# Designs tried in a protein design run: peptides against a protein of PDB entry 7SID. Part 47

Target 1, 151 residues: chain A of PDB entry 7SID
Amino acid sequence: LHMYLMLLKELPGEEYPLPMEDVLELLKPLSNVCSLYRRDQDVCKTILNHVLHVVKNLGQSNMDSENTRDAQGQFLTVIGAFWHLTKERKYIFSVRMALVNCLKTLLEADPYSKWAILNVMGKDFPVNEVFTQFLADNHHQVRMLAAESIN

## One batch from the design tools (peptide; made by RFdiffusion4, then SolubleMPNN)

Design b2_p15_4_s2 (from b2_p15_4, 6 letters changed)
Fold by OpenDDE base, seed 2:
Structure b2_p15_4_s2 (fold): chain B 151 residues (1-151), chain A 15 residues (1-15)
Amino acid sequence: as target 1 above (151 residues)
Amino acid sequence: SVEEELQKQQEEFLS
């Protein structure tokens, strides 16, 4: 876990995007890692904070290649799971804030939710619609973060 | 397919 988290943390930002092949390689084990630690709030928070770099890399890809779609799918699968568990009240506010930041970054990359759509148990949830729900979050900091993201 | 694999991964995540 530690080594994987370090790899995610060291991902270059928007200025130096990674090759999509490298992004895919990093995303492939992500779901399994998240699943294993889904009940650990601190680990989930850390993972969500680190994958922000991945979102930034995905947002810079304007290619409709199979690799791009695959990478987007890998990422959205995990985000969708975190979203679902959030709706089930499984995560504390700090994890939800990290998730909101991920969603914010997705919206910045895809404002019209052309590809940023969370599929959970066969149902599609555009990120823009998902994001608005955090405006009514029970925790004031989450609400504020969500509100700041749209203004 | 990739979509099927992703679905399985998510199902495992949410199980």
Scores: peptide ipSAE 0.564, ipTM 0.923, DockQ to the pose 0.903
Fold by OpenDDE base, seed 4:
Structure b2_p15_4_s2 (fold): chain B 151 residues (1-151), chain A 15 residues (1-15)
Amino acid sequence: as target 1 above (151 residues)
Amino acid sequence: SVEEELQKQQEEFLS
């Protein structure tokens, strides 16, 4: 786990995007790792914080590439699962904060949710619609973070 | 397919 998290942490920022092939290889094991640690709040928070770098890379790539769509799918599968478990009140505020940051970054890359769509249990949820739900979060810091992202 | 595999992975995640 720690080695994998280190790889995610060392991803370059928006200024130096990775080749999509490399991004895809990093994303392939992500779902399994998240699934294994889904009940560990600290690990989930760390994972969500680290994958912010991946979102930046996804937004800089050619949207028509098959590898780009595959990478997007890998990432959105995980985010969708975290969002679903959040709706089931499985995560504390700090994890929800990290999730909001991921969603914020997705909206910056895809404001109209052309590809940023969460598919959960066969139903589609555009991220721009999902994001607004956090404006009514029970924790004030989550609401504040969501509100700051709107302005 | 890739989509089917992703769906399966998510189902396992949420189980």
Scores: peptide ipSAE 0.560, ipTM 0.922, DockQ to the pose 0.856
Fold by OpenDDE base, seed 3:
Structure b2_p15_4_s2 (fold): chain B 151 residues (1-151), chain A 15 residues (1-15)
Amino acid sequence: as target 1 above (151 residues)
Amino acid sequence: SVEEELQKQQEEFLS
């Protein structure tokens, strides 16, 4: 786990994106890792904080590439699961804040949710619509973060 | 397919 988290953390920013093939290989085990540690709030928070770098890489790629679509699918599958479990009140505020930051970064890359759509149990949820739900979060810091991200 | 695998992964995540 620690080695994998270190690899996620060391991903370069928007200025120097990795080849999509490398991003895809890094994303392949992500869902399994998240599933294994879904009940550990600290690990989930750390994972969500580290995958912010992945969103930056996804935003710099050609949308028509098969590898890009695959990488986006891998990432959105995980984010969708975290969002679903958040709605079921499985995560504390610090994890929800990390999720909001991921959604914020997705909106920066895709403000009109052309590809940033969460598919959960066969239903589509555009990230821009999902994001607004955090304005009504029970924790004031989550609401504040969501509100600041819109402006 | 990739989509089927992603669906399976998410179902396992949410189980």
Scores: peptide ipSAE 0.563, ipTM 0.923, DockQ to the pose 0.907
Fold by OpenDDE base, seed 5:
Structure b2_p15_4_s2 (fold): chain B 151 residues (1-151), chain A 15 residues (1-15)
Amino acid sequence: as target 1 above (151 residues)
Amino acid sequence: SVEEELQKQQEEFLS
């Protein structure tokens, strides 16, 4: 875990996009890592904060390539799982804050949810629709963060 | 397929 988190932490942002092949290689173990630590709030928060750089890289890539679609799928699978568990009230506000930041970044890269669609248990949920739900979050800081992202 | 494998991974995550 430590080594993987270190790699995520050092990932370049939007200004210095990585080759999609490298991004894909980094994303492949992500689901497994998240699954192992899904009940650890602190680890989940850390992972979600670090993968923000991945979203920024995805937004700068050629969306027509197969590797780009694969990388997007790898990432969205994990985000969809976190969102689903959030609806089941499994995560505290700090984890939800990190998730909202991920969704915000996705919307900045794809405002019309052309590719930013969460598939959970066989159903599709556009990120713009998912994001709206956080405007009614029970925690005031989560609502505020969501509201700031819209304006 | 890749999509099917991703679905299985998500199911494990949510189990």
Scores: peptide ipSAE 0.564, ipTM 0.923, DockQ to the pose 0.897

Design b2_p15_4_s3 (from b2_p15_4, 7 letters changed)
Fold by OpenDDE base, seed 1:
Structure b2_p15_4_s3 (fold): chain B 151 residues (1-151), chain A 15 residues (1-15)
Amino acid sequence: as target 1 above (151 residues)
Amino acid sequence: SVEEELQQKQQEFLS
């Protein structure tokens, strides 16, 4: 786990993006790692904080390639799962804060949710619509973070 | 397919 987290942390952002093939290889095991530690709030927070760089990297890539679409899918699958479990009240505010930051970054890269669509259990949820739900979060800091991202 | 793989991964995550 720690080695994997280190790799995520050291992932270059939008200023120096990695080849999409490398990004894809890093993303493929992500869902398994998240699944294994889904009940550990601290690990989930750390993972979500580190994958912010992935979104920035994806935003600077050629969106027309198959590898790009695959990488997007790998990432969105994980974010969708975290969002779903959030709806089931599985995560404390600090994890939700990290998730909101991920969604914020996605909106910066894709403001109209052309590709940033969460598919959960066969249903599509555009990120711009998902994001607005955090404006009504039970925790004030989550609401404030969401509000700052929109206004 | 990639889509099926993603669905399986998410299902495992949410199980």
Scores: peptide ipSAE 0.588, ipTM 0.931, DockQ to the pose 0.900
Fold by OpenDDE base, seed 3:
Structure b2_p15_4_s3 (fold): chain B 151 residues (1-151), chain A 15 residues (1-15)
Amino acid sequence: as target 1 above (151 residues)
Amino acid sequence: SVEEELQQKQQEFLS
């Protein structure tokens, strides 16, 4: 786990994106790692904080590439699962804040949700619509973060 | 397919 998290953390920023093939290989095991530690709030928070770098890489790629679509799918599958479990009140505020930051970064890369669409159990949820739900979060810091991200 | 793989991964995550 620690080695994998280190690899996620060391991903280059928007200025120097990794090849999409490398991003895809890093994303393939992500859902399994998240699933294994889904009940550990600290690990989930750490994972969500680290995958912020991945969003920057996804936003720099060609949308028509098969590897790009695959990488986006791998990432959105995980984000969709975290969002779904959040709606089921499985995560504390610190994890929800990390998720909001991921959604914020997605909106910066895709403000009109052209590709940033969460598919959960066969239903599509555009990230811009999902994001607004956090304005009504029970925790004031989550609401504040969501509100600041819109402006 | 990739879509089927993603659906399976998410189902396992949510189970």
Scores: peptide ipSAE 0.589, ipTM 0.931, DockQ to the pose 0.907
Fold by OpenDDE base, seed 4:
Structure b2_p15_4_s3 (fold): chain B 151 residues (1-151), chain A 15 residues (1-15)
Amino acid sequence: as target 1 above (151 residues)
Amino acid sequence: SVEEELQQKQQEFLS
């Protein structure tokens, strides 16, 4: 786990995007890792914080590439699962904060939700619509973070 | 397919 998290942490920022092939290879095991630690709040928070770097890479790539679509799918599968479990009240505020940051970054990369669509159990949820739900979060810091992202 | 694989991954995640 720590080795994998370190790889995610060391991803270059928006200024130096990784080749999509490399991004895809890093994302393929992500769902399995998250699934294994889904009940560990600290690990989930750490994972969500680290994948912020991946979102920046996804937004800078050619949308018509098959590898880009695959990478986006791998990432959105995980985010969708975290969102679903959040709706089931499985995560504390700090994990929800990290998730909101991921969604914020997705909206910055894809404001119109052309590709940023969460598919959960066969139903599609555009991220721009999902994001607004956190404006009514039970924790004040989550609401504040969501509100700051709107302005 | 890739889509089927992703659905399976998510289902395992949420199970």
Scores: peptide ipSAE 0.588, ipTM 0.931, DockQ to the pose 0.863
Fold by OpenDDE base, seed 2:
Structure b2_p15_4_s3 (fold): chain B 151 residues (1-151), chain A 15 residues (1-15)
Amino acid sequence: as target 1 above (151 residues)
Amino acid sequence: SVEEELQQKQQEFLS
């Protein structure tokens, strides 16, 4: 876990995007790692904070290639799962804030949710619609973060 | 397919 998290943390930002092949290689095991630690709030928070770099890399890709779609799918699968578990009240506010930051970054990369669509159990949820739900979050800091993201 | 793989991964995540 530690080594994997370090790899995620050290991902280049928007200025130096990684080849999509490398992004895919990092994303493929992500769901398994998240699943294993889904009940650990601190680990989930850390993972969500680190994958922000991945979102930035995905946003830089204007290629409509199979690898791009695959990378987007790998990432959105994980985000969708975290969102679903959030709806089930499984995560504390700090994890939800990290998730909101991921969603914010997705919206910045894809404001019209052309590809940023969460598929959860066969149903599609555009990120813009998902994001608005956090405006009504029970925790004031989550609400504030969500509100700041749209203004 | 990729979609099937993703669905399986998410299912395992949410199980």
Scores: peptide ipSAE 0.591, ipTM 0.932, DockQ to the pose 0.864

Design b2_p15_4_s4 (from b2_p15_4, 6 letters changed)
Fold by OpenDDE base, seed 4:
Structure b2_p15_4_s4 (fold): chain B 151 residues (1-151), chain A 15 residues (1-15)
Amino acid sequence: as target 1 above (151 residues)
Amino acid sequence: SVEEKLREEQQRFLS
């Protein structure tokens, strides 16, 4: 786990996007790792904070290739699961704040949710619609973070 | 397919 998290942490940001092939290799273990530690709030927060770099890399890709779609799909699968568990009130505010930051970054890369669509249990949830729900979050800091993205 | 495998993995995640 720690080795994998370190790799995610060191991922180059928007200024130095990685080749899509490299992004795919990093994403392959992600779902399994998240699944194993889904009940650990601190680990989930850390994972969500680190995958922000992945979103930035995906947003810099102007290619509509199979590899791009594959990378987007693998990433959104994980985000969708975190979103679903959030709706079931499984995560504390600090984890939800990390998730909001991920969604914010996704919207910056894809404002119209052309590809940023969460599929959970066979149903599609565009990220722009999902994001709006955090404006009514029970925790004031989460609401404030969500509101900062709009104004 | 790849998409089917991802859906199955997500289901395990949510279980």
Scores: peptide ipSAE 0.402, ipTM 0.884, DockQ to the pose 0.932
Fold by OpenDDE base, seed 5:
Structure b2_p15_4_s4 (fold): chain B 151 residues (1-151), chain A 15 residues (1-15)
Amino acid sequence: as target 1 above (151 residues)
Amino acid sequence: SVEEKLREEQQRFLS
């Protein structure tokens, strides 16, 4: 886990996008790692904070590439799972804030949710619609962060 | 398919 998290920390942001092939290699173990530590709030927060770099890279990629679509799918699968568990009240506010930051970054790359769509249990949820739900979050800091993203 | 594999992974995550 720690080695994987370290690799995620070393990822460059939007300024220096990675080759899509490298992004795919990083995403391959992500779902499994998240699944193993889904009940650990600190680990989930750390993962969500680190994958922000991946989101930024995905936003700079060529949309007509098969590898890009594959990478987007793998990433959105994980985000969808975190969102679903959030609706089930499984995560504390700090984890929800990290998730909101991921969603915010997705909306910056895809404001109209053309590709940023969460599929959970066979249903599609555009990120722009999902994001509005956090405006009514029970924690004031989460609501504030969500509101800042709208402006 | 790739989509099916992803759905299976998500289901495992949520189970």
Scores: peptide ipSAE 0.403, ipTM 0.885, DockQ to the pose 0.898
Fold by OpenDDE base, seed 2:
Structure b2_p15_4_s4 (fold): chain B 151 residues (1-151), chain A 15 residues (1-15)
Amino acid sequence: as target 1 above (151 residues)
Amino acid sequence: SVEEKLREEQQRFLS
């Protein structure tokens, strides 16, 4: 886990995006790692903070290639799971903050939710619609973060 | 398919 998290942390941002092939390799173990530590708030927060780099890389991809769609799908699968568990009140505010940041970054990359759509249990949830739900979050900092993101 | 695999992964995550 530590090595994987370190790798995620050191990923280049949007200014120097990774090749999509490298992004795919990075995403392959992500779902499993998240699943294993889904109940650990600190680990989840750390993961969500680090995958922001992945979102930035995905957003900078100007190709509608199979690899891009694959990477987007793998990432959104994980984000969708985190969102679903958030709806089930499984995560404290700090984890939700990290999730909101991920969603914010997704919206910046895809404002109209053309590809940024969370599929959970067979249902599609565009990120822009998902994001607005955090405006009513129980924690004031989460609401504030969400509110400032729409401005 | 890729989509099926992703759904399976998500299901494991949520279970």
Scores: peptide ipSAE 0.405, ipTM 0.885, DockQ to the pose 0.945
Fold by OpenDDE base, seed 3:
Structure b2_p15_4_s4 (fold): chain B 151 residues (1-151), chain A 15 residues (1-15)
Amino acid sequence: as target 1 above (151 residues)
Amino acid sequence: SVEEKLREEQQRFLS
């Protein structure tokens, strides 16, 4: 886990995107890792903070390529799961804040949710609509973070 | 398909 988290942390930012093939390799174990540690708030927070780099890389790629669609799908699957568990009140505010930051980054790459759509249990949730719901979060810091992202 | 695999992974995540 720690080795994987370190790898995620060391990813370059938006200015230096990785080849999509490398992004795919990085995403392959992500779902499994998240699943194993879904109940660990600190690990989930760390994962969500580190995958911000993945979002930045996805936004710089050719959206029509198979690899891009695959990478987007794998990433959105994980984010969708975190979103669903958040709705079930499984995560503390610090994890939700990390998720909001991830959603914010997604919206920067896809403001109109053309591809940034969370599919959970067969139902689609555009990220822009999902993001808006955090404006009504029970924790004031989460609401504030969501609000500042709008302006 | 890829989509089917992703759905299965998500279900495992949520279970």
Scores: peptide ipSAE 0.406, ipTM 0.885, DockQ to the pose 0.946

Design b2_p15_5_s1 (from b2_p15_5, 6 letters changed)
Fold by OpenDDE base, seed 2:
Structure b2_p15_5_s1 (fold): chain B 151 residues (1-151), chain A 15 residues (1-15)
Amino acid sequence: as target 1 above (151 residues)
Amino acid sequence: MEKELEEKQQKFLNS
């Protein structure tokens, strides 16, 4: 876990994106890692904070590439799961904060939700619609973070 | 969503 998290953390920024092949290699095991630690709030928060770099990298890619679509799918699968479990009240505010940051970054990269669509249980949820739900979050900091992103 | 991704998500949700 530590090594994997370190790799996620050290991903190059938006100005220096990794080859999509490398991004994909990092994303493929992500769901498994999240699955193993889904009940560990601290690990989940850390994962979500680190994958922000992945979102930034994905935003600079060619959407017509198969590898890009695959990488997006791998990422959105995880985000969708976190969102779903959040709705089931499985995560504390700090994890939700990290999730909101991910969603915010997705909206910045894809404001029209062309690819930023969460699929959960066979249903599609555009990130912009998902994001607005956090405006009504029970924790004030989550609401504030969501509101700041809208304004 | 691809079948592989669906399986990954289900594993996550059911873990």
Scores: peptide ipSAE 0.663, ipTM 0.944, DockQ to the pose 0.829
Fold by OpenDDE base, seed 4:
Structure b2_p15_5_s1 (fold): chain B 151 residues (1-151), chain A 15 residues (1-15)
Amino acid sequence: as target 1 above (151 residues)
Amino acid sequence: MEKELEEKQQKFLNS
């Protein structure tokens, strides 16, 4: 886990995007790693904080390539699962804060949710619509973070 | 690919 998280943390951001092939290879194991640690709040928070760099890479890539679509799919699969479990009240506020930051970054890269669509159990949920739900979060810091993202 | 992603997500949700 530590080595994998370190690799995610060291991913270049918007200023120096990685080749999509490299991003894809790093994203393929992500769902499995999250599955193993889904009940560990601290690990989940750390994972979500580290994948912020991935979103920046995805936003700078050519959206027409198959590898780009595959990488987006790998990433959105994980975010969709975290969002679903959040709706089931499985995560404390610090994990939800990290998730909101991921969604904020997705909206910055794709404001109209052309590709940033969460598919959960066969249903599609555009991120721009999902994000507004956090304006009504039970924790004040989550509401504040969500509000700052749209003001 | 789509089916593979669905299976990955289902495994995550059921873990």
Scores: peptide ipSAE 0.664, ipTM 0.945, DockQ to the pose 0.949
Fold by OpenDDE base, seed 3:
Formats: sequence, structure tokens, C-alpha cells
Structure b2_p15_5_s1 (fold): chain B 151 residues (1-151), chain A 15 residues (1-15)
Amino acid sequence: as target 1 above (151 residues)
Amino acid sequence: MEKELEEKQQKFLNS
């Protein structure tokens, strides 16, 4: 786990994106890692914080390429699952904070939700729509972070 | 690909 998290953490920013093929290889095991540690709040927080770097890479490639679509799909699958479990009150505020940061970064990369759409159980949810739900979060810090992100 | 992603998501949601 730690080695995998280190790889995610060391991803370059928007200025120097990795080849999409490399991003895809890093994303393929992500859902499995999340599954193993879904009940560990600290690990989930760490994962969400580290995958922020992935969003920056996803927005720099040809959106019509197969690898780009695949990478986006792998990432959105995980984010969608975290969002769904958040609605089921499975995560504490610190994990929700990290999720909001991921959603914020997605909106920065895709302001019009061209590809940033969460599919959960066959239903589509644009990230901008999902993001507004955190304005009503039970924890004040989550609400504040969400509010800051839209201004 | 969509089927694979759905299976991955279901595994995550049901783990």
C-alpha cells in the first residue's frame, strides 16, 4: 500500500503531465486498493489526497483517445464509489474534505462536466451537481470548503 | 470497459 501511495503522491502536476498510458496503469489497481481499505478512514483520506495529482494529468490529454477515456473511467469509478458511500454516512468529515478537494479539482479540469460525470449503479451524476450537495454537509468545515470552492 | 468498471465499483461498494 505505502509503495503504491508513494507512486500516486509523486505524480507531476499539470505543468508536466505523465503519459496517459502510465496514468492508466496507476489507476487500474486503485479500486481494488480502495476496496481493501474502505473501512480505514485514514487510508481513504490519504488515497483521496494523493489522487489529486491524477486529475491534473487527466485534463491534459486527448479526450477522444481510448486510453484517456479508460483512465477517466477508472478514476471516476472510484470517486463515484466514495461519493455513494459518503451519502450512506460511511466516512468521517476528514475523508469528505478530501473528497470535496477531488471534486473541486475535477471542476477546475472540466468546468462544464464534459467527462467529469459520476456513474453509480447505472445513473449519471455530473460533478457540479454532486459538488453542491456538500454545501449542506453536517460538518461545518466541509460546508466551508465547498463554499470556498464555488467562489 | 463499462462492464469492467461497473464490476470494480460494485466490488468497492460491497467490500
Scores: peptide ipSAE 0.664, ipTM 0.945, DockQ to the pose 0.915
Fold by OpenDDE base, seed 1:
Structure b2_p15_5_s1 (fold): chain B 151 residues (1-151), chain A 15 residues (1-15)
Amino acid sequence: as target 1 above (151 residues)
Amino acid sequence: MEKELEEKQQKFLNS
């Protein structure tokens, strides 16, 4: 876990994008790591905070590339799972705030959800629609963060 | 690819 988190932390963001092949290799094990630590709130928060840089990198990539689509799919699969488990009240507010930041970054890269679509159990949920749900979050800080992101 | 992603997500959701 430590080594993987270190790799995520050191990922270049939008300013210095990585080759999509490298991004893809990092994203492939992400779902497994999240699965192992899904009940650890601190680890989940840390993971979500680190993958913010991945979103920034994906936003500058050529959308016509197969590797880009694959990388997007790997990432969105994880975000979709976090969102679903959030709806099942599995995560505390600090994890939800980290998730909102990820969704905010996705909206900045794809404001009309052309590719930023969460597929969960065979159903599609555009991120712009998913994001609005956090405006009604039970925790005031989550609501505030969501509101700041829309305006 | 889609099937692989679905399996990964299902594992995550059921872990």
Scores: peptide ipSAE 0.664, ipTM 0.945, DockQ to the pose 0.906

Design b2_p15_5_s2 (from b2_p15_5, 10 letters changed)
Fold by OpenDDE base, seed 4:
Structure b2_p15_5_s2 (fold): chain B 151 residues (1-151), chain A 15 residues (1-15)
Amino acid sequence: as target 1 above (151 residues)
Amino acid sequence: MDAELEKQQQQFLES
């Protein structure tokens, strides 16, 4: 786990995007790692914080390439699962904060949710619609973070 | 969504 998290942490920022092939290789094991630690709030928070860099890379890549679509699918599968479990009240506010940051970054890259669509149990949920739900979050800091994203 | 991704997500949600 620590080695994998370190790799995610070392991802280049927005100014230096990785080749999509490299991003894809990093995303392939992500779902499995999340599954193993889904009940560990601290690990989930850490994972969500680190994958923020991946979102930046996805948004700057050629959206028409097969590798880009594959990478987007890998990432959105995980985010969709975290969102679903959040609706089931499985995560504390700090994890929800990290998730909101991921969704915020997705909206910055794809404001109209052309590709940023969460598919959960066969149903599609555009991120721009999902994001508004956090404006009514039970925790004030989550609401504040969500509100900052729309201004 | 790809069938393999659906399987992975299901495993995540049921783990």
Scores: peptide ipSAE 0.649, ipTM 0.944, DockQ to the pose 0.823
Fold by OpenDDE base, seed 3:
Structure b2_p15_5_s2 (fold): chain B 151 residues (1-151), chain A 15 residues (1-15)
Amino acid sequence: as target 1 above (151 residues)
Amino acid sequence: MDAELEKQQQQFLES
């Protein structure tokens, strides 16, 4: 786990994106890792904070590439699961804060949710619509972060 | 999403 988290943390930022092939290889085990540690709030927070770099990489890629679509799908599958479990009140505010940051970076890369669409149990939820739900979060810091991201 | 990703997400949600 620690080695994998380190790899996620060391991902290049927006100014120096990784090749999509490398992003795909890194994303492949992500769902399994999240599943294994879904009840560990600290690990989930750490994962969500680290995958912010992945969002930056995905936003700079060509939408017509099959590898790009595959990477986006793998990433959005995990984000969708975190969002769904958040609605079921499975995560504390610090994890929700990290999730909002992921959604914020997705909106920065795709403001109109052309590809940033969460699919959960066969239903589509555009990230811009999902994001507005955090404006009504029970924790003030989550609401504040969501509100600041709209401006 | 494809069947494999759907299966992975389902496992995540049910784990």
Scores: peptide ipSAE 0.648, ipTM 0.944, DockQ to the pose 0.858
Fold by OpenDDE base, seed 1:
Structure b2_p15_5_s2 (fold): chain B 151 residues (1-151), chain A 15 residues (1-15)
Amino acid sequence: as target 1 above (151 residues)
Amino acid sequence: MDAELEKQQQQFLES
């Protein structure tokens, strides 16, 4: 886990995006790692904070390639799972804040949710619609973070 | 989602 988290942390930002092939390779084990540690709030928070760089990389890439679509799918699968478990009240506010930051970054890259669509259990949820749900979060810090992202 | 991604997500949700 530590090695994987280190790799995520050291990802170049949007100024120096990685080749999509490298991004895709990094995303392949992500779902399994999250699954193993889904009940560890600190690990989940750390993962969500680090994958912000992935979103930035995706936003700077050619959206017409098959590898880009594959990478988007891999990432959105994990975000969708975190969102679903959040609705089931599995995560504390700090994890939800990290998730909101991911969704915020997705909206910056895709404001109209053309590709940023969460598919969970066979149903589609556009991120721009999902994001608004956090405006009514039970924790004030989550609501505040969501509100400042909209304005 | 393709079949593999759907399987991965299901495993995540059921783990």
Scores: peptide ipSAE 0.649, ipTM 0.944, DockQ to the pose 0.859
Fold by OpenDDE base, seed 5:
Structure b2_p15_5_s2 (fold): chain B 151 residues (1-151), chain A 15 residues (1-15)
Amino acid sequence: as target 1 above (151 residues)
Amino acid sequence: MDAELEKQQQQFLES
């Protein structure tokens, strides 16, 4: 875990995008790592904060590339799972804050959810529709963060 | 979403 988190932390953002093959290699173990630590709130928050760089990197990539679609799929699979578990009230506000930041970044890269679509248990949920649910979050800081993204 | 990604997500949700 430590080594993987270090790699995520050091990932360049939107300013300096990585080759897509490198992004794919980094994303391959992501789902497994999240699965192993899904009940650790602090680790989940840390992972979500680090993958913000991945979202920014993906936003600068060629959307017509097969590798780009694969990378997007790997990432969205994990975000979809976090969103689903959030609806089941599995995560405290600090984890939800990190998730909202990921969704905000996705909307900035893809405002019309052309590729930013969460697939959970066989159903598609465009991120722009998912995001509005956090405007009604029980925690005021989560609502405020979500509201800032709309304006 | 392909079969492999579905399996990964399912494992995440059931872990």
Scores: peptide ipSAE 0.650, ipTM 0.944, DockQ to the pose 0.858

